# Peptides against a protein of PDB entry 1ZZD: the designs that were tried, part 8

Target 1, 109 residues: chain A of PDB entry 1ZZD
Amino acid sequence: FQVVNPYLLRDLVDLGIWDEGMKQYLITQNGSIQGLPNVPQELKDLYKTVWEISQKTIINMAADRSVYIDQSHSLNLFLRAPTMGKLTSMHFYGWKKGLKTGMYYLRTQ

## One batch from the design tools (peptide)

Design b1_p12_2_s1 (made by RFdiffusion4, then SolubleMPNN; from b1_p12_2, 7 letters changed)
Fold by OpenDDE base, seed 3:
Structure b1_p12_2_s1 (fold): chain B 109 residues (1-109), chain A 12 residues (1-12)
Amino acid sequence: as target 1 above (109 residues)
Amino acid sequence: MEELEALLPLLD
Protein backbone atom coordinates (compact mmCIF):
# COMPACT_ATOMS: atom_id res chain seq x y z
CA PHE B 1 0.00 0.00 0.00
CA GLN B 2 1.04 3.61 -0.48
CA VAL B 3 2.41 5.53 2.48
CA VAL B 4 2.50 9.31 2.54
CA ASN B 5 5.91 10.76 3.38
CA PRO B 6 5.08 12.68 6.58
CA TYR B 7 7.86 15.21 5.98
CA LEU B 8 6.65 15.97 2.47
CA LEU B 9 3.11 16.24 3.81
CA ARG B 10 4.24 18.76 6.43
CA ASP B 11 6.12 20.86 3.89
CA LEU B 12 3.14 20.90 1.52
CA VAL B 13 0.91 21.97 4.40
CA ASP B 14 3.41 24.70 5.30
CA LEU B 15 3.26 25.87 1.70
CA GLY B 16 -0.53 26.02 1.98
CA ILE B 17 -1.02 23.75 -1.02
CA TRP B 18 -2.09 20.53 0.70
CA ASP B 19 -5.64 19.51 -0.15
CA GLU B 20 -7.52 16.53 -1.56
CA GLY B 21 -6.46 17.55 -5.06
CA MET B 22 -2.79 17.53 -4.06
CA LYS B 23 -3.25 14.14 -2.46
CA GLN B 24 -4.74 12.75 -5.67
CA TYR B 25 -1.97 14.40 -7.68
CA LEU B 26 0.72 12.68 -5.60
CA ILE B 27 -1.04 9.34 -6.01
CA THR B 28 -1.23 9.72 -9.79
CA GLN B 29 2.41 10.89 -9.96
CA ASN B 30 3.67 8.03 -7.76
CA GLY B 31 4.90 10.51 -5.18
CA SER B 32 6.70 12.86 -7.57
CA ILE B 33 6.47 16.60 -6.95
CA GLN B 34 8.76 17.59 -9.83
CA GLY B 35 5.84 18.73 -11.97
CA LEU B 36 4.42 21.13 -9.37
CA PRO B 37 5.12 24.73 -10.38
CA ASN B 38 4.29 26.17 -6.96
CA VAL B 39 6.81 24.00 -5.09
CA PRO B 40 10.30 25.47 -4.48
CA GLN B 41 13.19 23.79 -6.27
CA GLU B 42 14.85 23.03 -2.93
CA LEU B 43 11.89 20.85 -1.96
CA LYS B 44 11.82 19.24 -5.40
CA ASP B 45 15.48 18.29 -4.93
CA LEU B 46 14.85 17.04 -1.41
CA TYR B 47 11.88 14.86 -2.33
CA LYS B 48 13.13 13.21 -5.50
CA THR B 49 11.75 9.76 -6.09
CA VAL B 50 14.22 6.98 -6.84
CA TRP B 51 13.39 7.36 -10.54
CA GLU B 52 14.49 11.00 -10.46
CA ILE B 53 17.85 10.42 -8.79
CA SER B 54 20.95 10.11 -10.97
CA GLN B 55 22.10 6.52 -10.94
CA LYS B 56 25.61 7.77 -11.60
CA THR B 57 25.42 9.62 -8.29
CA ILE B 58 24.22 6.44 -6.58
CA ILE B 59 27.18 4.53 -8.04
CA ASN B 60 29.57 7.27 -6.92
CA MET B 61 28.21 7.21 -3.39
CA ALA B 62 28.48 3.42 -3.39
CA ALA B 63 32.11 3.64 -4.50
CA ASP B 64 32.87 6.18 -1.78
CA ARG B 65 31.51 3.79 0.87
CA SER B 66 32.99 0.62 -0.61
CA VAL B 67 36.47 1.11 0.87
CA TYR B 68 34.97 0.87 4.36
CA ILE B 69 32.92 -2.28 3.72
CA ASP B 70 34.55 -5.67 4.29
CA GLN B 71 32.69 -7.76 1.74
CA SER B 72 30.39 -5.64 -0.42
CA HIS B 73 26.99 -3.95 -0.38
CA SER B 74 23.75 -4.77 -2.18
CA LEU B 75 23.70 -1.83 -4.58
CA ASN B 76 20.31 -1.50 -6.26
CA LEU B 77 19.93 0.55 -9.43
CA PHE B 78 16.77 2.03 -10.91
CA LEU B 79 16.04 2.62 -14.59
CA ARG B 80 12.66 3.57 -16.04
CA ALA B 81 13.65 2.29 -19.47
CA PRO B 82 16.69 0.02 -19.36
CA THR B 83 18.67 -0.59 -22.53
CA MET B 84 21.67 -2.80 -23.14
CA GLY B 85 23.78 0.30 -23.61
CA LYS B 86 22.70 1.83 -20.31
CA LEU B 87 23.24 -1.42 -18.44
CA THR B 88 26.67 -1.91 -19.98
CA SER B 89 27.59 1.67 -19.12
CA MET B 90 26.47 1.18 -15.53
CA HIS B 91 28.47 -2.04 -15.16
CA PHE B 92 31.65 -0.62 -16.62
CA TYR B 93 31.31 2.61 -14.68
CA GLY B 94 30.80 0.74 -11.43
CA TRP B 95 33.76 -1.49 -12.27
CA LYS B 96 36.00 1.49 -13.02
CA LYS B 97 34.95 2.98 -9.69
CA GLY B 98 36.19 -0.18 -7.97
CA LEU B 99 32.84 -1.62 -6.95
CA LYS B 100 32.79 -5.31 -6.08
CA THR B 101 29.03 -5.30 -6.64
CA GLY B 102 28.14 -2.96 -9.47
CA MET B 103 24.49 -3.96 -9.42
CA TYR B 104 22.71 -6.33 -7.07
CA TYR B 105 19.18 -5.61 -8.29
CA LEU B 106 17.93 -3.66 -11.24
CA ARG B 107 14.53 -2.08 -10.69
CA THR B 108 12.52 -1.00 -13.71
CA GLN B 109 9.13 0.50 -14.53
CA MET A 1 37.91 -1.31 -23.36
CA GLU A 2 38.36 2.41 -23.93
CA GLU A 3 36.87 2.06 -27.38
CA LEU A 4 33.85 0.30 -25.97
CA GLU A 5 33.36 2.95 -23.32
CA ALA A 6 33.47 5.70 -25.90
CA LEU A 7 30.53 4.08 -27.64
CA LEU A 8 28.44 3.68 -24.51
CA PRO A 9 25.49 5.98 -23.95
CA LEU A 10 25.51 8.33 -20.99
CA LEU A 11 24.01 7.01 -17.77
CA ASP A 12 21.85 10.08 -17.30
Scores: peptide ipSAE 0.045, ipTM 0.539, DockQ to the pose 0.519; fails the geometry check
Fold by OpenDDE base, seed 5:
Structure b1_p12_2_s1 (fold): chain B 109 residues (1-109), chain A 12 residues (1-12)
Amino acid sequence: as target 1 above (109 residues)
Amino acid sequence: MEELEALLPLLD
């Protein structure tokens, strides 16, 4: 089932733009607010969906944390349109960053 | 959205 992020809900209420139409918009956009012209960029950056976050950044953050983890990460990566080139790049980038597990699951759209 | 570029030739 789908659940609205309560923090996003509060911020949209504070902006005075929360209504049934906004609710339906969020459902149809799978939680994305990037297309909303009346939402400040700061909130757009805060409430990025997983498909709007740089996977390179995710790999970097995983590498930063890995030095404090004994075993390994169940690191999931997300690509809307995977290609052999992108997959190869992600695997080797993760490897170059010292990750034991470069990709546990790949999610696609 | 930032995309990952090809870093190495494809291995096959």
Scores: peptide ipSAE 0.021, ipTM 0.460, DockQ to the pose 0.146
Fold by OpenDDE base, seed 4:
Structure b1_p12_2_s1 (fold): chain B 109 residues (1-109), chain A 12 residues (1-12)
Amino acid sequence: as target 1 above (109 residues)
Amino acid sequence: MEELEALLPLLD
């Protein structure tokens, strides 16, 4: 089901670009604002969907917080088109970063 | 190992 991001909604209202057309656009784009020309890049960077975030960045962030976690953490990774090469690379990268759990769930699109 | 690291840009 679809959930409205109230912060994104507020920012789009503040930009004066929120209307029914924008709502339908967001629904069609599965929440992505990357294609909107009237949205500042800062907001585009802020409101990335999970499919628009670098998985390397997610792994890095996981590594950064791992030093404060006793056992491990349920790291979920997201690949539109997973391949054995990508998955292997992700596992080894996570391992090199010292992650106990390099991937708990893989989400695909 | 180097070959695996070369795949990392594909994760961005």
Scores: peptide ipSAE 0.036, ipTM 0.571, DockQ to the pose 0.585
Fold by OpenDDE base, seed 2:
Structure b1_p12_2_s1 (fold): chain B 109 residues (1-109), chain A 12 residues (1-12)
Amino acid sequence: as target 1 above (109 residues)
Amino acid sequence: MEELEALLPLLD
């Protein structure tokens, strides 16, 4: 089921652009607002979907917190269009960053 | 290693 991000909803209301059309747009775009011309870039950056976030950033954040985790953490990586090159790069980058778990799940779209 | 690092931009 789909859950509306209440913070995104509020900000869209505050922008005066929330209506039934916007609702349908968000449903169609699986929650992405990147294609909305009337939304400030700051909000686009704030409300990135998992498919719009740099996987390098995710790996970095994982590395940063990993030193405070006894075992490991279930690091999930997300690639809209996985390639051997991207996968290889992610594995070696995660390894170089010292991650115990470089990738628990790969999610694709 | 350098060859692999060249692929890092693909993660952004």
Scores: peptide ipSAE 0.039, ipTM 0.570, DockQ to the pose 0.647

Design b1_p12_2_s2 (made by RFdiffusion4, then SolubleMPNN; from b1_p12_2, 7 letters changed)
Fold by OpenDDE base, seed 2:
Structure b1_p12_2_s2 (fold): chain B 109 residues (1-109), chain A 12 residues (1-12)
Amino acid sequence: as target 1 above (109 residues)
Amino acid sequence: EEELESLLSLLD
């Protein structure tokens, strides 16, 4: 079980902020660095967990993949706190982007 | 279309 993204670990070491405390922090935060004040925003944007990525972005990526896949592929969506409004919006956005076929899986935290 | 745009704004 990979606790820490190896590339994230490298960048944290390069920043000189990796230590036992940081390790424990990441464990408690399920790998998220969004709450760290001493990490550049560009790294926070780069190392978003699946729960922190915009689902619109995920749908866009799925639409891009659909161009090259000659089969129905699964779409994985992740929401911390799903609401009917969010689910409806994702459905319509997926339709708008051309995701006419295929199954999608909704994961919740 | 207008309704769709409104729904899409929820994803921003």
Scores: peptide ipSAE 0.014, ipTM 0.429, DockQ to the pose 0.738
Fold by OpenDDE base, seed 4:
Structure b1_p12_2_s2 (fold): chain B 109 residues (1-109), chain A 12 residues (1-12)
Amino acid sequence: as target 1 above (109 residues)
Amino acid sequence: EEELESLLSLLD
């Protein structure tokens, strides 16, 4: 099942909460477990979808990687609901973090 | 390059 992270599936099974209902829930939520009350917050933090991760964090990680790798590597950014404001903010934050020569690829949900 | 150019154009 492409929507469910295999490691997440394993952990849900280990928790004993995996069933058909859970499967259907994840399908409708595009793999998100953030709304599940019976999942520990630790796992919610671990299994954020690309649409739930702060793109600022992604940029920070990219900046950290740039210390060791060529900045020619592309940076993929994911926005659930992109706006001009969000795009502008991401651009300038990336610039501030030194990603001046990096290529930016926008992905939308 | 096209994606980057597209993003930059939004900032102009």
Scores: peptide ipSAE 0.012, ipTM 0.364, DockQ to the pose 0.062
Fold by OpenDDE base, seed 5:
Structure b1_p12_2_s2 (fold): chain B 109 residues (1-109), chain A 12 residues (1-12)
Amino acid sequence: as target 1 above (109 residues)
Amino acid sequence: EEELESLLSLLD
């Protein structure tokens, strides 16, 4: 199983660049999009590595998308050095942003 | 999301 942010995957689909070639690229690059020429720089800055991504921004985007979705997305969160304080903060921030589900998948480095 | 789950399964 590859560690790929599901919201990154959705953004690639929205860009219309998702295909079999992109899938293989993500597998070989462990989810990195830094080398893709057809991805806007702002997305590259956002998705540098799963461990450097602002999880707050990911939560914000998930909340924005959920406006038109009747079922909340399963949110994957990535923390290099997780603490109970960080986990609690992320949980409450998601709640504050109006996410319907409390299902957060946590991955650590 | 069903569509997203389907896409993620391709990365397994």
Scores: peptide ipSAE 0.000, ipTM 0.202, DockQ to the pose 0.024
Fold by OpenDDE base, seed 3:
Structure b1_p12_2_s2 (fold): chain B 109 residues (1-109), chain A 12 residues (1-12)
Amino acid sequence: as target 1 above (109 residues)
Amino acid sequence: EEELESLLSLLD
């Protein structure tokens, strides 16, 4: 089952748009609020699901962290529709960014 | 790339 992010729930309540319909919407959208017109963009950016975050950004952050701590072995990437091209690009991009190891785990939707 | 191939195998 899905659990609504409690912080997202709080913010939606604060916006006054939380109701049973909103709950059902989130369930059908797998937690995504990107399609809601009455939600500020700032909140949409904050509450991106793992499938909506740029994996390139995740790789960049992992590369930055690797300078100080060993996080290369725990890098996880998420793709809705992975292709050979995307996977290859991510693999070599990580290498190019100086990651000690490649992708630890790939998750797909 | 062996690692990439291993990752791709997870999709099967």
Scores: peptide ipSAE 0.009, ipTM 0.379, DockQ to the pose 0.063

Design b1_p12_2_s3 (made by RFdiffusion4, then SolubleMPNN; from b1_p12_2, 7 letters changed)
Fold by OpenDDE base, seed 1:
Structure b1_p12_2_s3 (fold): chain B 109 residues (1-109), chain A 12 residues (1-12)
Amino acid sequence: as target 1 above (109 residues)
Amino acid sequence: EKELESLLSLLD
């Protein structure tokens, strides 16, 4: 299930735009605020959902973490529109970055 | 996970 980011909630309240309508908007948009015109771009950049960030960055972060651990972490990737080409690219990119294990879990939107 | 493993196995 989805939970509203408490920090996002706080910032939306501080902006004075939080209400039941906003709550429903977030539900329908899967937590995304990218389409809100009254939200500063800085906050949009801060509160990107897992579907809105580069999975390449996630792989890079995983590779960085793997330097200090031994096959104990899991790599979860999220694809809005998965294709075999994307999977291939991500798999081999992870391999190239020296990940000890492949993807643990793939979530699609 | 099983589906993912199957897909990844094709890429190896």
Scores: peptide ipSAE 0.013, ipTM 0.376, DockQ to the pose 0.058
Fold by OpenDDE base, seed 3:
Structure b1_p12_2_s3 (fold): chain B 109 residues (1-109), chain A 12 residues (1-12)
Amino acid sequence: as target 1 above (109 residues)
Amino acid sequence: EKELESLLSLLD
């Protein structure tokens, strides 16, 4: 089952827009608030789901961490609609950024 | 790339 992020719930309550309709909306949108016009962009940026975060950014962060700790073996990427081109690009981009290993696991929606 | 091929196989 799907669980609403408790921090997101708190912020939506603080905004005064939390109700049963909002709950159902989040369920149908798999937790995404990107389509809500009455939510500040700052919160939308904060509460991006794993499918909405730039995987390139994740790779960059992993590369940065690899300088100090071994995080290359735990890199996870998420794609809504993976293609050969996207996967190839991510693979070689990770390599180019100096990751010791490639993608650990690929998740798809 | 063998690793990429392995990853792609997970999509099937």
Scores: peptide ipSAE 0.009, ipTM 0.366, DockQ to the pose 0.063
Fold by OpenDDE base, seed 2:
Structure b1_p12_2_s3 (fold): chain B 109 residues (1-109), chain A 12 residues (1-12)
Amino acid sequence: as target 1 above (109 residues)
Amino acid sequence: EKELESLLSLLD
C-alpha cells in the first residue's frame, strides 16, 4: 500500500527536505510530519493523519455530509487513546449535531 | 445544557 501521501511527497520535495532519511522517518512515524522542525505549521495542519485530526472536526464534517445524503452514511472515528470521557463526549456531540446514525466504526491505535 | 457543554469541552 501507499506509504506516503503523494501530495505530501510533492510538498516535501518542493521544500528541498526529501531524502532517504525523511522517507525512513515517515515510515517510522506512520506518515506523520508533526514532529518535523523544518516544516511550516500550515503544512502540518494540512497533512494531519487520522490520528491527529480533532474528532470534533470529523463529526462536523460528517454532519455536513449528512445534509446532502438521503441514506445514513457511516461515521468513522479514530482515537489513539480512547477514554470513556472522550467516547461519551463524541456520542453527545454527534447527537447534538443531528447525525442520522451513531458511530458506525471506531478504530483505535 | 451545562452538562453537554462540559462534555463538548473534552473534544477541544
Scores: peptide ipSAE 0.015, ipTM 0.435, DockQ to the pose 0.726
Fold by OpenDDE base, seed 4:
Structure b1_p12_2_s3 (fold): chain B 109 residues (1-109), chain A 12 residues (1-12)
Amino acid sequence: as target 1 above (109 residues)
Amino acid sequence: EKELESLLSLLD
């Protein structure tokens, strides 16, 4: 079951493209608007689901946070289709960025 | 810790 982001809903209404069809589309697409041709790219970039965001970006953000907070805070990673290659890459990239003592939690769709 | 250990085991 999917819950529509209230801010996304607002923007879609402001665009005048919100209707029952759009609602059903979002439900079937797990909240993704990436495939919608009538949505500006800037909004697509803004409203990426956790499964669409580059996990490298997430790791970068975590590394940036580590400058100010204790690394005891856990890092949550999200992969739509995890593979050994992806996991390995994420691990080593996190290591490279200095997340050596952080806890990693894997979430899958 | 369990999740971390699981992830690390995949890399061995």
Scores: peptide ipSAE 0.012, ipTM 0.350, DockQ to the pose 0.061

Design b1_p12_2_s4 (made by RFdiffusion4, then SolubleMPNN; from b1_p12_2, 8 letters changed)
Fold by OpenDDE base, seed 3:
Structure b1_p12_2_s4 (fold): chain B 109 residues (1-109), chain A 12 residues (1-12)
Amino acid sequence: as target 1 above (109 residues)
Amino acid sequence: MEALESLLSLLD
């Protein structure tokens, strides 16, 4: 099922660019606004989809919080086109960052 | 109001 981000909706309304066409665009783009020329970069950065977020950043944030977690955390990673090289790199990077769980689930597209 | 109505239409 589709879940609408009410904050994104509000911001698009505030920009005066919300209409039926915008709604259909968002559906077609699976929620991505990166391709919208009339949307400020700040909002594009704020409303990144999971596929547009650096997995390295996700690993870093996971490492930063790991020191405050007794066991471990369920770290999910997202790659549109996984390769053995990318997976190996992510695993070793997570390991070097001290993660107990380098990857719980891998999601692909 | 219009934006909300448009949103709610997706739930049908």
Scores: peptide ipSAE 0.022, ipTM 0.453, DockQ to the pose 0.013
Fold by OpenDDE base, seed 5:
Structure b1_p12_2_s4 (fold): chain B 109 residues (1-109), chain A 12 residues (1-12)
Amino acid sequence: as target 1 above (109 residues)
Amino acid sequence: MEALESLLSLLD
């Protein structure tokens, strides 16, 4: 299901660019604002969709917090176009980082 | 090892 990000909505209103056209744009872009030329880069970085975030960064953050988690965490990874090479790399990288769960779910497009 | 590092760049 679709979820509206109220913080993104507020910031777009504050920028004076929120209207029905912007609403439709966000729907068609699956929430991405990266293609909007009139949105500051800071907001683009803040409101990245999961598909716009480096999976290596996700693994790193998972490794960083893992030392504070007794059992493990349900780490989900996201690849638009998975390949054997990417999957192998992610698994070994997660393993080398000491993750108990290197990948719980793989989400693809 | 080098091959793995090269492949990791695909995750960025």
Scores: peptide ipSAE 0.021, ipTM 0.428, DockQ to the pose 0.560
Fold by OpenDDE base, seed 4:
Structure b1_p12_2_s4 (fold): chain B 109 residues (1-109), chain A 12 residues (1-12)
Amino acid sequence: as target 1 above (109 residues)
Amino acid sequence: MEALESLLSLLD
């Protein structure tokens, strides 16, 4: 189901670009604002969808917090187009970073 | 190992 991000909505209203067309755009783009030319890059960076976030960054953040987690964490990774190469790289990278759980779920698009 | 590390660019 669709969930409205109220913070994104507010920022788009504050930019004066919120209208019915913008709403429909966000629906068709599955929440992505990366393609909007009139949105500042700072907001584009802030409101990345899960598919627009570097998986390497996710693994790094997971590694950083893992030292403060007793057992392990259910790390989910997201790939639009998974390949054996990408999966292997993610597993080995997570392993090299000392992650006990390199990948709990793989989400694909 | 080096070959696998070179594929890390695919994660960005």
Scores: peptide ipSAE 0.023, ipTM 0.445, DockQ to the pose 0.610
Fold by OpenDDE base, seed 2:
Structure b1_p12_2_s4 (fold): chain B 109 residues (1-109), chain A 12 residues (1-12)
Amino acid sequence: as target 1 above (109 residues)
Amino acid sequence: MEALESLLSLLD
């Protein structure tokens, strides 16, 4: 089910751009605000959807915390358009970073 | 090593 991000909602209200049209826009864009011209870049960077976040960054963050995890963590990766090349690159990158679990789930759109 | 570095460029 859909969950409203209360922080995003507040910021859109503070910008004076929250209305029924904005609500419908967010629904149609699956929560993305990247296409909104009147939203500051700082907020666009803050409220990236999982499909707009670099998977390399996710792998780096996973590597940074992995040294403090006894067994492993369920690292999920998200690719809008997976290819063999991208998958191979992610696996080898995770491996080079020393991850025990380079990918638990792959989510695709 | 060179081949692997080439693959890593696909993540950017």
Scores: peptide ipSAE 0.024, ipTM 0.459, DockQ to the pose 0.757

## One batch from the design tools (peptide)

Design b1_p13_1_s1 (made by RFdiffusion4, then SolubleMPNN; from b1_p13_1, 6 letters changed)
Fold by OpenDDE base, seed 3:
Structure b1_p13_1_s1 (fold): chain B 109 residues (1-109), chain A 13 residues (1-13)
Amino acid sequence: as target 1 above (109 residues)
Amino acid sequence: DEELEKLFYLIDE
């Protein structure tokens, strides 16, 4: 079941570009607005789907959070087309950033 | 559309 981000919906409505066509577009694009020419880049940057966000950034954010939370928290990573090199890179990068314990949940689309 | 899930454990030395 696909759910549209309510904040994205709000901003698209505020832009005056929300209509049935936009709705169908989002459904077919799995929530991505990256291909929309009438959406400001700042919104595209804000509303990247989990498959479009740099997973390195996600790891950085997780490392920052780990300072204040239980280290047993899990980290979710999302890759469209993972390679062994990329997986290895993410693993060691997380280690280097201080994620020395915990679980990594890797999902691919 | 296919989903693949892997779980990795990172353990500090």
Scores: peptide ipSAE 0.024, ipTM 0.299, DockQ to the pose 0.038
Fold by OpenDDE base, seed 2:
Structure b1_p13_1_s1 (fold): chain B 109 residues (1-109), chain A 13 residues (1-13)
Amino acid sequence: as target 1 above (109 residues)
Amino acid sequence: DEELEKLFYLIDE
């Protein structure tokens, strides 16, 4: 089962758009509100799922952490629809950013 | 950094 983010639920209720239809929409969209035209962009930015966060940003943050530790933390990347080209680009981007351990885990939706 | 941006272009599309 899916657990709805309680803060997202609160904000949707405050917007007056929470109903059974919205609930079913979120279930089919795996919690994403990015496709909803009646939701402010600031809320869409706040409630991005792991599949909607830029993986480039994740790699950058991992590289920043690696400056202060001997071994890089395990890096988990998420792609909704990976292709060989995208995977190759991600690998080399991480390598050039100086990650000591590189990519450990790739998760797909 | 420009090289890095080119590398990630395939993902950002």
Scores: peptide ipSAE 0.025, ipTM 0.460, DockQ to the pose 0.354
Fold by OpenDDE base, seed 1:
Structure b1_p13_1_s1 (fold): chain B 109 residues (1-109), chain A 13 residues (1-13)
Amino acid sequence: as target 1 above (109 residues)
Amino acid sequence: DEELEKLFYLIDE
């Protein structure tokens, strides 16, 4: 069951491009608007899906939060096509950023 | 941090 981001929905409505076709497009694209030519780049930057945002950024954000949260909190990472090298890099990067007691869960598209 | 950037992209053990 896929749910459209309500804020994205609002902005698409404000752009006047929301219709049934757009809804179906988003369903087939798993919520991505990156391929839409009639959407401003600023909105594309804002509404990146978990598959489109840099996981380094996610790790950075988690590191910032880890100071204030329970160390048992898990971190979810998302990669379209993970490689062993990429996974190793992410692990060590997270470690260096201070996520030494965090648990990492990798999800693939 | 340039060092951290390098770690994230280049480590391949």
Scores: peptide ipSAE 0.031, ipTM 0.480, DockQ to the pose 0.205
Fold by OpenDDE base, seed 5:
Structure b1_p13_1_s1 (fold): chain B 109 residues (1-109), chain A 13 residues (1-13)
Amino acid sequence: as target 1 above (109 residues)
Amino acid sequence: DEELEKLFYLIDE
């Protein structure tokens, strides 16, 4: 189920825009504030959901983590509209970064 | 890798 980030909630309250309408908006938008015109860009950058951040960044971070983790770990990737081209690119990029022993789990909207 | 990075962004756009 969906839970609003408590820090995001705080900032929306501080902006004076939190109400029942905003709550319903976030529910329908899966937690995204990117479409809100009355929210500063720096907050939009701060509160990006997994659907809004670069999957390349996630792969880079996973590769960095593997340096310190002996136990095998899986990698979750998120795409709104996956294509074979996107999947191929992500797979080979991950492979090049050394994620050869990890599993890729793709999640879509 | 610059080549794979380029491919990644071109397809992801």
Scores: peptide ipSAE 0.025, ipTM 0.438, DockQ to the pose 0.337

Design b1_p13_1_s2 (made by RFdiffusion4, then SolubleMPNN; from b1_p13_1, 5 letters changed)
Fold by OpenDDE base, seed 2:
Structure b1_p13_1_s2 (fold): chain B 109 residues (1-109), chain A 13 residues (1-13)
Amino acid sequence: as target 1 above (109 residues)
Amino acid sequence: DELLESLFHLIDE
């Protein structure tokens, strides 16, 4: 059971483009609106799914939080197509940024 | 560290 982001739903309704077709589109696209030509780019940037955001940014944010706590928060990283190069890069980047635990969980699409 | 910087560039490619 997939739930549409309530704020996304509101904005699509405000745009006047919400209908059954849009609902089915979002289901088939796993919540992504990146392919919709009639949606402003600002909204596309705002409503990126976990598969559409920079994982480097996620690591940076986690590292920033770790400064204030003894043990790093649990970190989930998402990759559509993981490679050895990407995994190695993410590992060392997290280490360089000073993550205390150095352990994160990888999720694949 | 040149190696680390090179690796960093691979993350979002």
Scores: peptide ipSAE 0.039, ipTM 0.648, DockQ to the pose 0.576
Fold by OpenDDE base, seed 1:
Structure b1_p13_1_s2 (fold): chain B 109 residues (1-109), chain A 13 residues (1-13)
Amino acid sequence: as target 1 above (109 residues)
Amino acid sequence: DELLESLFHLIDE
């Protein structure tokens, strides 16, 4: 069950570009607006899907959070096309950043 | 940390 982000919907309506075609586009693109020419870059940056966010940034934020918790939290990572090199790098990067555990959940598209 | 930076760059290639 796929639902459009209500805030994204609002902004697309405000831009005057929301219609049935746009709705179908978002469904086929799994919520991504990165390919829309009529959407300002600011909104594209704001409404990145999990597959469009830098995972190293996610790791950095997780490392920052881990400083204030006693028990490590589960970290979810999302990669469209993971490679062994990327996975190894993410593992060691997280370790070097001070993550309490190297365990994380990897999701692929 | 040179190693850290190297690893960092590999993540989003």
Scores: peptide ipSAE 0.044, ipTM 0.672, DockQ to the pose 0.455
Fold by OpenDDE base, seed 5:
Structure b1_p13_1_s2 (fold): chain B 109 residues (1-109), chain A 13 residues (1-13)
Amino acid sequence: as target 1 above (109 residues)
Amino acid sequence: DELLESLFHLIDE
């Protein structure tokens, strides 16, 4: 089942925009608030779902961490609309960034 | 690497 982020709920209540309609919107949008015109961009950035985060950034962060960690990490990548091109790009990008011995797991919506 | 560069552009940002 889907659970609304309690902190998001709090902030939406504080904004005075929480109601049944908002609840249903979040359900249909899988928790995304990116399409809401009455939500500040700061909150949109804060409450990005895994599908709304740049996976390139995730790979970069993982590569940065790998410099300081001996054992390879479990890296999870998320794509809303995966294609072979995107997957190939992610693989080679990770390789280029030094994730040669690391394994990443792909998750799809 | 020209190929890698082109592939990088396919990653969603």
Scores: peptide ipSAE 0.038, ipTM 0.643, DockQ to the pose 0.628
Fold by OpenDDE base, seed 3:
Structure b1_p13_1_s2 (fold): chain B 109 residues (1-109), chain A 13 residues (1-13)
Amino acid sequence: as target 1 above (109 residues)
Amino acid sequence: DELLESLFHLIDE
């Protein structure tokens, strides 16, 4: 079940580009606005989907906060097309960054 | 670890 982000909807309306065509575009693009030429880059950076966020950044943030907790929080990672090389790199990178468990949950598009 | 970083960069592509 797909729902448009209400804040994104508001900003698109404020830009004057919201219409039925835009709605259908978002549905077909799974909520992504990265391909829209008439949207400011600032909004594109703000409204990244889980598939557009750097997973390396997610791991770095998890490693940083792990210093303050006894057990690692559950870490969910999202990849469109995972490969063995990517998975291996993510695993060992997290381990070298000091994650206590070194395990994560993988979601694919 | 250079290989590790190189492989990790592919994740964001």
Scores: peptide ipSAE 0.038, ipTM 0.648, DockQ to the pose 0.486

